# Peptides against a protein of PDB entry 5EFW: the designs that were tried, part 55

Target 1, 141 residues: chain A of PDB entry 5EFW
Amino acid sequence: TTLERIEKNFVITDPRLPDNPIIFASDSFLQLTEYSREEILGRNARFLQGPETDRATVRKIRDAIDNQTEVTVQLINYTKSGKKFWNLFHLQPMRDQKGDVQYFIGVQLDGTEHVRDAAEREGVMLIKKTAENIDEAAKEL

## One batch from the design tools (peptide; made by RFdiffusion4, then SolubleMPNN)

Design b1_p16_8_s2 (from b1_p16_8, 8 letters changed)
Fold by OpenDDE base, seed 4:
Structure b1_p16_8_s2 (fold): chain B 141 residues (1-141), chain A 16 residues (1-16)
Amino acid sequence: as target 1 above (141 residues)
Amino acid sequence: MALAKEDEEEATKNIK
């Protein structure tokens, strides 16, 4: 689909389905994580977590989902091959015309390194803007 | 995106 080919790292999840599975993933996300589309569709995105993933940060993501709010965090994730990367991650709800949450959009920064200070602020602005662009594009589909 | 709804322990099981 046009959405799948957006040159940004993102997924869309469906919180109305059991375990909030990934229902859409960009080609860039698949490349970043080293998974095929078939391996990740219908699964919860927790498979990206590993031993060094900060559990308090994971709880922040959970709380945001439960509260239907946005969150921006940076956490260790793992590729299929077990390579660690820093994921500057933004999640926000995608709402319908009534304001009900339909999906969550999750955007990952293209960089795999831990970002700080000005670079972190820039990255956060970028992934938030990307999430808004995805939200708009998904509504047009 | 590390969307863990469920317990910290189950997230660790899916890594093995």
Scores: peptide ipSAE 0.030, ipTM 0.673, DockQ to the pose 0.227
Fold by OpenDDE base, seed 1:
Structure b1_p16_8_s2 (fold): chain B 141 residues (1-141), chain A 16 residues (1-16)
Amino acid sequence: as target 1 above (141 residues)
Amino acid sequence: MALAKEDEEEATKNIK
């Protein structure tokens, strides 16, 4: 689809389905994580977590989903082959015309190192802007 | 991935 070809790492999840599964993933996200589309569609995104993933950071994401709010965090994720990467992650709800949550948009900026200071601020601005662009594109489909 | 509500260990204890 046109949405799949957006040259950013992102997923869309459906909180109205059991366990908030991934319903859409960009080609770039599949390349980053080393999964096929068939391996991840219909699954909760937790499979990217591992031993060094900070549990308090994961709780912040859970709380944002439960409260239907946005959150921005940085956490360790793992590829299919078990390679670690730092994920600067932004999550926000996608709402319908009535203001009801339909989906969540998750945008990932990958890195080999934990980003800090100016680099983190730049990354946050980028992933937030990307999420807004995805929200607008998804409304037109 | 950050879209996950819980890690595998927490998800087994509290499915949210």
Scores: peptide ipSAE 0.030, ipTM 0.673, DockQ to the pose 0.142
Fold by OpenDDE base, seed 3:
Structure b1_p16_8_s2 (fold): chain B 141 residues (1-141), chain A 16 residues (1-16)
Amino acid sequence: as target 1 above (141 residues)
Amino acid sequence: MALAKEDEEEATKNIK
């Protein structure tokens, strides 16, 4: 599919299903997180959280979902093996032609450190642009 | 004990 050709870390979730499960994950995302596709599909993405994940940042993500808005944050996530990484994360709703939310798009830029200043701005521009590309490709879903 | 479950339940509602 067109989505499968996007070589970035991303997921698509369905808020119309119970617990807003992941319905699509990129190969890069599977590699990053060390999970199989079968382990991820149909689950809420909360399994990436762990002890050092900032709860106030998680609340910002929740509020964005509840309010059907976009958000960009950095948070600690964990791989299947328990390895920590800094996730520069962008989430935005995918809307239909009527303006109704169909999906959420989540894009991840992984790093070993919290990114700041120019590097953060560059990362944010990249993941936002990626989200727009996914939005266009996902219209065929 | 109860606070840890509430924090875990709150943590378990959100994506990522």
Scores: peptide ipSAE 0.042, ipTM 0.648, DockQ to the pose 0.112; fails the geometry check
Fold by OpenDDE base, seed 5:
Structure b1_p16_8_s2 (fold): chain B 141 residues (1-141), chain A 16 residues (1-16)
Amino acid sequence: as target 1 above (141 residues)
Amino acid sequence: MALAKEDEEEATKNIK
């Protein structure tokens, strides 16, 4: 599909299902996180969190989901092997033609390092643009 | 009924 051709780290979640599970994960996301598709689908993305994941940042993501808004944050996540990485993460709702939230799009920067200053701004622009591309591609499904 | 919603809400809230 057009969605499957997007060579970026992303997931789509369904807030209409219990625990807002991942319903789609890109191949790049699987590679980044070291999980199989089977291990990811149907699960809430919280499994990426660990001991050093900032709880206040997680609350910002939570609040954005609850309020059906977008958010951009940077937080520590963990791969399946337990490797820490900095995740520059953008989340936004995908709305239907009526304006109702159908899904959330979550995009992760390809880099695993903490980004700052100009690099952070560039990364934010990139992941936001990617989220828009995903939104458009998913509307065609 | 309230506790199950709180747990689901907490769970739904912890994406990423």
Scores: peptide ipSAE 0.059, ipTM 0.646, DockQ to the pose 0.163; fails the geometry check

Design b1_p16_8_s3 (from b1_p16_8, 8 letters changed)
Fold by OpenDDE base, seed 2:
Structure b1_p16_8_s3 (fold): chain B 141 residues (1-141), chain A 16 residues (1-16)
Amino acid sequence: as target 1 above (141 residues)
Amino acid sequence: MALAKEDEEEAEKNIE
């Protein structure tokens, strides 16, 4: 599909299902996180969190889901092997023609370090553009 | 005190 051709780290979640589970994951996301597709589909993405994940940042993600809004944050996530990475994360709702939320799109830019200034702005622009491409591709399914 | 822990546990329930 057009969605499967997007070579970026992303997931699609279904907030209409219990615990807002992942219903789609890109191949690059699986590679980044070191999980199989079977291990993550039907699960909430919280399994990426760990000891050094900032809880105030996680609350911002929660608030955005609850309010059906977009958010962009940086947080520490963990691979299956326990490797830490900085996740520049963007979340936005995917809405139907009536304006009702159908899905959430989560886009991840991974890094070894927290990105700042110009690098952060560039990363944010990239992940937001990716989210728009995913939104368009998912409407064609 | 209980509300802060519930908020933390509830924050863990959301994506990423």
Scores: peptide ipSAE 0.064, ipTM 0.641, DockQ to the pose 0.185
Fold by OpenDDE base, seed 5:
Structure b1_p16_8_s3 (fold): chain B 141 residues (1-141), chain A 16 residues (1-16)
Amino acid sequence: as target 1 above (141 residues)
Amino acid sequence: MALAKEDEEEAEKNIE
């Protein structure tokens, strides 16, 4: 599909299902996180969090979901093997023609370091653009 | 202490 051709780290979740589970994960996301598709589908994405994940940042993500808004944050996530990475994360709702939220799109830019200044701004532009591409591709399904 | 668990359970509803 057009969605499958997007060579970026992303997931799609369904907030209409219990616990807002992942319903789609890109191949790049699976590679980044070291999980199989079977291990991820049907689960809430919180399994990427760990001891050093900032709880105040996690609350910002929660608040965005609850309010059906977009958010962009950086947080520590963990691979299946327990490797830490900095996730420049963007989340936004995908809405139907009536304006009702159908899905959330989560886009990840991974890094070994917390990005700042120009690099952060560039990363944010990239992941937001990616989210828009995903939104358009998913509407064709 | 009970409020912290409810806040953790609510915080668990997050994506990533």
Scores: peptide ipSAE 0.069, ipTM 0.650, DockQ to the pose 0.130; fails the geometry check
Fold by OpenDDE base, seed 1:
Structure b1_p16_8_s3 (fold): chain B 141 residues (1-141), chain A 16 residues (1-16)
Amino acid sequence: as target 1 above (141 residues)
Amino acid sequence: MALAKEDEEEAEKNIE
């Protein structure tokens, strides 16, 4: 789709389906994670977690989903081959015209190192802006 | 052990 070809790392999930599965993944996200689209669609995004993923950070993501709020965190994720990367991750709800949550947008900024200070602030601004662009693009589909 | 399993089960229900 046009949405899937946006040159950013992102997924869209459907919280109205069992276990909030991924329903869209960008080409860049597939390249980053080393998965095919068939391996990703219909699954919960938890498969990116691994031994060094901070559980308290994962709880913050869950709380945001359960409360239908946005969150921005940085956590260790794993590729299909088991390579670690730092994921500066932003999650936000996509709402309909009535204000009801239809989807979640997840945006990932990947890095080999934990980003800090000015670099983290810049990354957060980038992924939030990306999420807003995805939200607008998805409304036009 | 129980807390770690509860933490794992809780984490397993979350997205990325």
Scores: peptide ipSAE 0.062, ipTM 0.644, DockQ to the pose 0.130; fails the geometry check
Fold by OpenDDE base, seed 3:
Structure b1_p16_8_s3 (fold): chain B 141 residues (1-141), chain A 16 residues (1-16)
Amino acid sequence: as target 1 above (141 residues)
Amino acid sequence: MALAKEDEEEAEKNIE
């Protein structure tokens, strides 16, 4: 699909299902996180969190889901092997033609360090643009 | 419906 051709780290989740599980993951996301597709499909994305993940940042993402809004944050995530990375994360709702939320799009920009200033702004622009591309591609599904 | 306290902790977990 056009969606599968997007060479970025992203997932699609279904908030209409219990616990808002991942229903799609890009190959890049699997590579980043060191999980197989089978290990993550049907699970909530919280498995990326760990001891140093900021709970206040996690709450912001939760609030965005609950309120059906977009959010952009930067948080520590963990790979399957326990490697920490900084995730510049953008989440936005994917809406149907009626305006109802069907899915959430999550886009990840990974880094070894916390991204700041101009680099953060560039990253935010990139992941937001990626989310829009995913939204457009998913309309074909 | 009072969301149980467990639901708040689980809801905090619901995110990438």
Scores: peptide ipSAE 0.070, ipTM 0.647, DockQ to the pose 0.203; fails the geometry check

Design b1_p16_8_s4 (from b1_p16_8, 8 letters changed)
Fold by OpenDDE base, seed 2:
Structure b1_p16_8_s4 (fold): chain B 141 residues (1-141), chain A 16 residues (1-16)
Amino acid sequence: as target 1 above (141 residues)
Amino acid sequence: MALAKEDEEEAEKDIE
């Protein structure tokens, strides 16, 4: 599908199901996180969090989900093997023609370090553009 | 008071 051809780290979640589970994950996301597709589909994405994940940042993500808004943050996530990475994360709702939220799109830009200034701005622009591409591709399914 | 902790624990449970 057009969605499957997007070579970026992303997931799609379904807030209409209990605990807002992942219903789609890109191949690059699986590679990044070191999980199989079977291991993550039907689960909430919180399994990426760990000891050094900032809880105030996680609350911002939760607030955005509850309010059905977009958010962009940086947080520490963990691979299956326990490797830490900085996740420049963008989340936005995917809405139907009536304006009702159908899904959430989560896009991840991974890095070994926290990105700042121009690099952060560039990363944010990239992940937001990716989210828009995913939104368009998912409407064609 | 209990609701605030449950809300904090629920907030920790969301995506990514």
Scores: peptide ipSAE 0.068, ipTM 0.637, DockQ to the pose 0.161
Fold by OpenDDE base, seed 4:
Structure b1_p16_8_s4 (fold): chain B 141 residues (1-141), chain A 16 residues (1-16)
Amino acid sequence: as target 1 above (141 residues)
Amino acid sequence: MALAKEDEEEAEKDIE
C-alpha cells in the first residue's frame, strides 16, 4: 500500500476501540522498539514508557487525545530490551469527511540525546510533514 | 517486560 511505502517510524491507533490500541506499525518502528508486529498490535503504546519517562509530558499526550488535538513533545522511551532513547514525538488526529476523528497518527524521531534549538525545530518540521503524508496515504484504511 | 507492566497499571489512555 502507499502507507507501507512510508519509510519512517510511525503508528496508527484507533480511539474508537477500548484503550486506543495500535492498529498499524511501520517496519522502522518495530526495528526501533525491538518488538514484533504481533507483540504490539491491539495494545496501547504506553508499554514504551519507563522509570525516567516524564509524567507531565505523558499527561500532555493524554490531554491531546481527550481533546482530539495535535501535540508535539520529547520524552524518554524504552526498547523491549530496556534501552533508553529520546523520542521526539508528534501526535495528530485523522478525521473523516464529516470531521469526526477516525484514528490518531503517531510519528517518532529517535535520538541518543535530547535535541534542542535548531535541531529540535528541524526534527519537528520533519515529523509533522511525515504525519501529513501518512494522513493522505491512510485515507484508504 | 516487567517495567512495561508497572506503567500499564497506573496509565490511563496514554500513548508512547
Scores: peptide ipSAE 0.059, ipTM 0.666, DockQ to the pose 0.082
Fold by OpenDDE base, seed 1:
Structure b1_p16_8_s4 (fold): chain B 141 residues (1-141), chain A 16 residues (1-16)
Amino acid sequence: as target 1 above (141 residues)
Amino acid sequence: MALAKEDEEEAEKDIE
């Protein structure tokens, strides 16, 4: 599909299902996180969090989901093997033609270090553009 | 302690 051709780290979740599970994960996301597709699908994405994940940042993500809004944050996530990485994360709702939320799109830019200043701004532009490309591709499904 | 657990339980319900 056009969605499968997007070579970026992303997931799609379904807030209409119990616990807002992942319903799609890109190959790059699986490689980054060290999980198989079988281990990811049907689960809430919270399994990426760990001891050093900032709880106030996670609350911002929760608030965005509950309010059906977009958010961009940077937080520590963990791979299956327990490796830490900085996740520059963008979340936005995917809406139908009536304006109702059908899905959420999550896009991840991974890094070994916290990105700042110009690098952060560039990363934010990239992940937001990626989310828009995913939104358009998913409408064609 | 209770606030930290509530905060953890709240955070555990979030995505990524």
Scores: peptide ipSAE 0.064, ipTM 0.637, DockQ to the pose 0.144; fails the geometry check
Fold by OpenDDE base, seed 5:
Structure b1_p16_8_s4 (fold): chain B 141 residues (1-141), chain A 16 residues (1-16)
Amino acid sequence: as target 1 above (141 residues)
Amino acid sequence: MALAKEDEEEAEKDIE
């Protein structure tokens, strides 16, 4: 599909299902996180969090979901093997023709370091653009 | 202490 051709780290979640589970994960996301598709589908994405994940940043993500808004943050995530990475993360709702939220799109830019200044701005532009591409591709399904 | 668990359970609903 057009969605499958997007070579970026992303997931799609379904907030209409219990616990807002992942319903789609890109191949790149699976590679980044070291999980199989079977291990991820049907789960809430919180399994990427760990001891050094900032709880105040996590609350910003929660608040965005609850309010059905977009958010962009950086947080520590963990691979299946326990490797830490900085996740420049963008979340936004995908809405139907009536304006009702159908899904959330999560896009990840991974890094070994917390990005700042120009690099952060560039990363944010990239992941937001990616989210828009995903939104358009998913509407064709 | 009970409120902290409910807040943690609600915080657990987060994506990534």
Scores: peptide ipSAE 0.071, ipTM 0.637, DockQ to the pose 0.117; fails the geometry check

## One batch from the design tools (peptide; made by RFdiffusion4, then SolubleMPNN)

Design b1_p17_1_s1 (from b1_p17_1 with E5Y E7K K10E L13R)
Fold by OpenDDE base, seed 2:
Structure b1_p17_1_s1 (fold): chain B 141 residues (1-141), chain A 17 residues (1-17)
Amino acid sequence: as target 1 above (141 residues)
Amino acid sequence: MAEEYFKEAEEKREELE
């Protein structure tokens, strides 16, 4: 499918299920995080957080979910092996024709380093564009 | 395929209703 052809790091979660679990994860995301698909599906994405993950940033993500809005942040995440990486993360709701939220799209920049200035702006544009592509592709299913 | 995952989610939602 078109969705599966998007070679970017992303997940789709279902806020209509308990604890907003991941229902789809891209191959790239699995590679980035070092998890298998079986280990990811059905789980809340909070498993990526760890000791150095900024709680205020996490709260921004939570607020966006609760308010059904988009947000873009950078935060420390951890792979399965415990490796830290900086995650330039964009989250946005996927809405139906009526405007009701059906899913959330979470996109992670391919790079794992903290980015700033022009690089950050470019990365943000990229992951936002990716999110739109995911939204379109998912709605084609 | 991706469609299967969305279908599974739908089924789970229906089970909760």
Scores: peptide ipSAE 0.661, ipTM 0.941, DockQ to the pose 0.840
Fold by OpenDDE base, seed 4:
Structure b1_p17_1_s1 (fold): chain B 141 residues (1-141), chain A 17 residues (1-17)
Amino acid sequence: as target 1 above (141 residues)
Amino acid sequence: MAEEYFKEAEEKREELE
């Protein structure tokens, strides 16, 4: 499918299921996070968080989900092996024809450092564009 | 196929209803 051809780090979650579990993950996401598909499907994406993950930033993500809005943040995430990476993370709802939220799209841009200025703006544009592509591709299913 | 995962999610939602 077109969705599967999007070679970016992303997940799709289902807020209509308990705890908003991941229902789809790209191959790139699995490679980035070092998890198998079986390990993450059905789980809330919070498993990527760890000791140095900023709680205030996490709250922004939670608020966006609760309010059914989009958000873009940078936060420390962890791979399965415990490797830290800076994640420029974009989350947005996927809405149906009535405007009701069906899913959430999460796009991850990984980096070794917190991105700033032009690099951040470029990254934001990239992950937002990716999210729109995912939205379109997923709606074709 | 990606569609399979969405179908599975749908089935799970139906089970909750």
Scores: peptide ipSAE 0.656, ipTM 0.940, DockQ to the pose 0.847
Fold by OpenDDE base, seed 3:
Structure b1_p17_1_s1 (fold): chain B 141 residues (1-141), chain A 17 residues (1-17)
Amino acid sequence: as target 1 above (141 residues)
Amino acid sequence: MAEEYFKEAEEKREELE
């Protein structure tokens, strides 16, 4: 399908299920995080967080989910092996024709450092565009 | 296919109804 052909790091979660679990993960996401699909499906994406993940940033993500809005942040995430990476993360709701939230789309842009200025702006543009592509592709299913 | 994962989610939602 078109969704499976999007070669970016992303997940789709279902806020209508308990704890907003991941219901779909791209192959690239699995490669980035070093998890198998079986290990992550049905789980909340918080397993990517660790000791150095900024709690205030996590709260921004939680607020966006609760308020059913989009958010873009940078935060420390961890792979299965414990490797830290800076994640330029974009989250946005996927809405039906009536405007009701059905899913959330999470897009991850990994980096070795906290990106700033032009690099950050470019990354934000990329992950937002990716999220829109995912939204369109998912609605074709 | 991706459809299978969305169907699974739907089944889980319906099971909780």
Scores: peptide ipSAE 0.655, ipTM 0.940, DockQ to the pose 0.841
Fold by OpenDDE base, seed 1:
Structure b1_p17_1_s1 (fold): chain B 141 residues (1-141), chain A 17 residues (1-17)
Amino acid sequence: as target 1 above (141 residues)
Amino acid sequence: MAEEYFKEAEEKREELE
């Protein structure tokens, strides 16, 4: 499947199910986070958060979901083993032909450092483009 | 294969309706 060929860190969630659970995760995402597929499917992605995750940034994500809009932020996430990483994260709704939200696409660009300026701009463009590719691929299913 | 995950989600939604 075209969707499965996208070698990026991403998840797809279903806001029409309780607590907007992950329904699909890329292999790369599993490798990054150190979780198995069965450990994360059906769960809200908040399990990646930890002590140093900025709560205000998390609220921005929640607001975007509630308002059915896209958002791009950087936040501290944690692997299963507790390793911290900076996550340049992009989230956007996947809409049907009527314009109704069907799913959310979350794309993660991991790094050891918080990125700024040109590096951040390039990263944002990359993850946004990736999200569009995911949107197209998922709609082909 | 990816289709299975979306199908499962659909089934879960239908069960809740």
Scores: peptide ipSAE 0.654, ipTM 0.940, DockQ to the pose 0.839

Design b1_p17_1_s2 (from b1_p17_1, 6 letters changed)
Fold by OpenDDE base, seed 3:
Structure b1_p17_1_s2 (fold): chain B 141 residues (1-141), chain A 17 residues (1-17)
Amino acid sequence: as target 1 above (141 residues)
Amino acid sequence: MAREYFEEARRLREELE
């Protein structure tokens, strides 16, 4: 689909289905994580976590989902082959006309190291803008 | 549309497992 071809790392999840599974993944996301689309569709995105993923950061993500709010964090994620990467991650709800949450948009910016200061600010602006663009593109869902 | 897509993807995944 056109949505899947957006050249950013992102997923769309459906909190109205059991365990908030991924229902869409961009081509870039598949390339980043080294999974096929068939391997990840219908699964919760927690398969990206591993031994060095900070559990307190994961809890912040979980809280944002439960509270239906947006969140921006950095955490260690793992590719299918086990390669670690720092993920500057932004998550936000997609709401309908009544304000009810229909989906979540997750945007990933990968890096070899934890980013700080100007680099972090730039990354945050990028992934937030990306999420807004995806929100608009995904209105047909 | 999204739910239909999800259901098809789920079925495909199950068949490949």
Scores: peptide ipSAE 0.097, ipTM 0.718, DockQ to the pose 0.184
Fold by OpenDDE base, seed 1:
Parts: C-alpha cells; sequence; structure tokens
Structure b1_p17_1_s2 (fold): chain B 141 residues (1-141), chain A 17 residues (1-17)
C-alpha cells in the first residue's frame, strides 16, 4: 500500500481504544527503536520514555491528545537496549470527513541529536509534511 | 498489509461497544 511505502519513522495510534495504543508502526520506526512490531502493537508509545525524558514535554503531548490538537516537541527517548536519543516529534490528529478524530499520527525525525535553529525548522517542516503524506495514504485504505 | 492493522483496530473497537 501507499502507506507502507513511506520510508520515515512514524506510528499511528487509535484514541478510540483504551490508552491510545499504537495500531501501526513503520519499518524505520522499528529499526530506530530496536523493537519488533509484535512488541509494540497495542501499547501506548510511552514505553520510549525514560529517566531523562522531560515530564513537562510529555505533558504537552498528553494535552495535545486530550484537546485533539497537533504538537511538535523535542524529547529524550530510549531504545529497547536503553540507548538515549533526541526525538524531534510531531503529533497530529487524523480526522474524517465530518471532522471527528479517527487516529493520531506521530512522526519522529531520523536524527539522534538535538537540533536547533535552522536545522530544527527544517526538521519540523519535514516531519509535518511527512504527517500530511501519512494522513493522505491512510485515508486511502 | 497496513489495511489489516486498521481492520484489527476496528474489530477491537466494535468488541468494546
Amino acid sequence: as target 1 above (141 residues)
Amino acid sequence: MAREYFEEARRLREELE
């Protein structure tokens, strides 16, 4: 499918299920995080958080989900083996024709380093564009 | 395929209704 051909780090979650679990993850996301698909499907993405993950940033993500809005942040995440990486993360709702939220799309920048200034702006534009591509591809299913 | 994952999610939602 078109969705499966998107070679970026992303997940799709279902807020209509308990605890907004991951229902789809790209191959790149699995490679980045070192998890298998079976290990993460049906789970909330919070398993990527750890000791140095900023709790205020996590709250921004939670608030965006609760308010059904988009958000873009950078936060520390952890791979399965415990390696830290900086995640430039964009989250946005996927809505149906009536405007009702059906899913959330989460996109993670490939880089493992904190990005600033022009590099950050470029990264934000990239992950937002990716989210739009995912939205379009998912709606074709 | 991706469609199968969305169908599974739909099934789970229906079971909770």
Scores: peptide ipSAE 0.639, ipTM 0.939, DockQ to the pose 0.843
Fold by OpenDDE base, seed 4:
Structure b1_p17_1_s2 (fold): chain B 141 residues (1-141), chain A 17 residues (1-17)
Amino acid sequence: as target 1 above (141 residues)
Amino acid sequence: MAREYFEEARRLREELE
């Protein structure tokens, strides 16, 4: 499918299921985070958080989900092996024709460093564009 | 196929209804 051809780090979650679990993860995401698909499907994406993950930033993500809005943040995430990385993360709702939220799209920048200035702006543009591509591709399913 | 995962999610939602 077109969705599977998007070679970016992303997940799709289902807020209509308990705890908004991941229902789809790209191959790149699995490679980035060092998890298998079976290990992450059905789980809330919070398993990427760890000791140095900023709680205020996490709250921004939670608020966006609760309010069904989009958000873009940078936060420390952890791979399965415990390697920490900076994640420029974009989340946005996927809505149906009635405007009701069906899923959430989460996109993670390929880079693992904290980005600033022009690099950050470029990264934000990229992950937002990616999210739109995912939205379009997923709606074709 | 990606579609299968979305179908699975739907099945899970239906089980909760």
Scores: peptide ipSAE 0.683, ipTM 0.947, DockQ to the pose 0.852
Fold by OpenDDE base, seed 2:
Structure b1_p17_1_s2 (fold): chain B 141 residues (1-141), chain A 17 residues (1-17)
Amino acid sequence: as target 1 above (141 residues)
Amino acid sequence: MAREYFEEARRLREELE
């Protein structure tokens, strides 16, 4: 499918299920995070958080979900092996024709480094565009 | 494959309704 052809790090979650679990994860995301698909599906994405993950940033993500809005942040995430990486993360709702939230799309920048200034702006544009592509592709399913 | 995951999610939602 078109969705599976998107070679970016992303997940799709279902806020209509308990605890907003991941229902789809791209191959790149699995590679980045070092998890298998079976280990991720059905889980809330909070397993990527760890000791140095900024709680205020996490709250921004949570607020966006609760408010059904988009958000873009950078935060420390952890791979399965415990490796830290900077995640330029974009989250946005996937809405139906009536505007009701059906899913959330979470996109992670390919790199593992903290980005600033122009690089950050470029990364943000990229992951937002990716999210739109995912939205379109998912709606074709 | 992707469609199957969405279908599974749908089934799970229906089971909870």
Scores: peptide ipSAE 0.680, ipTM 0.947, DockQ to the pose 0.842

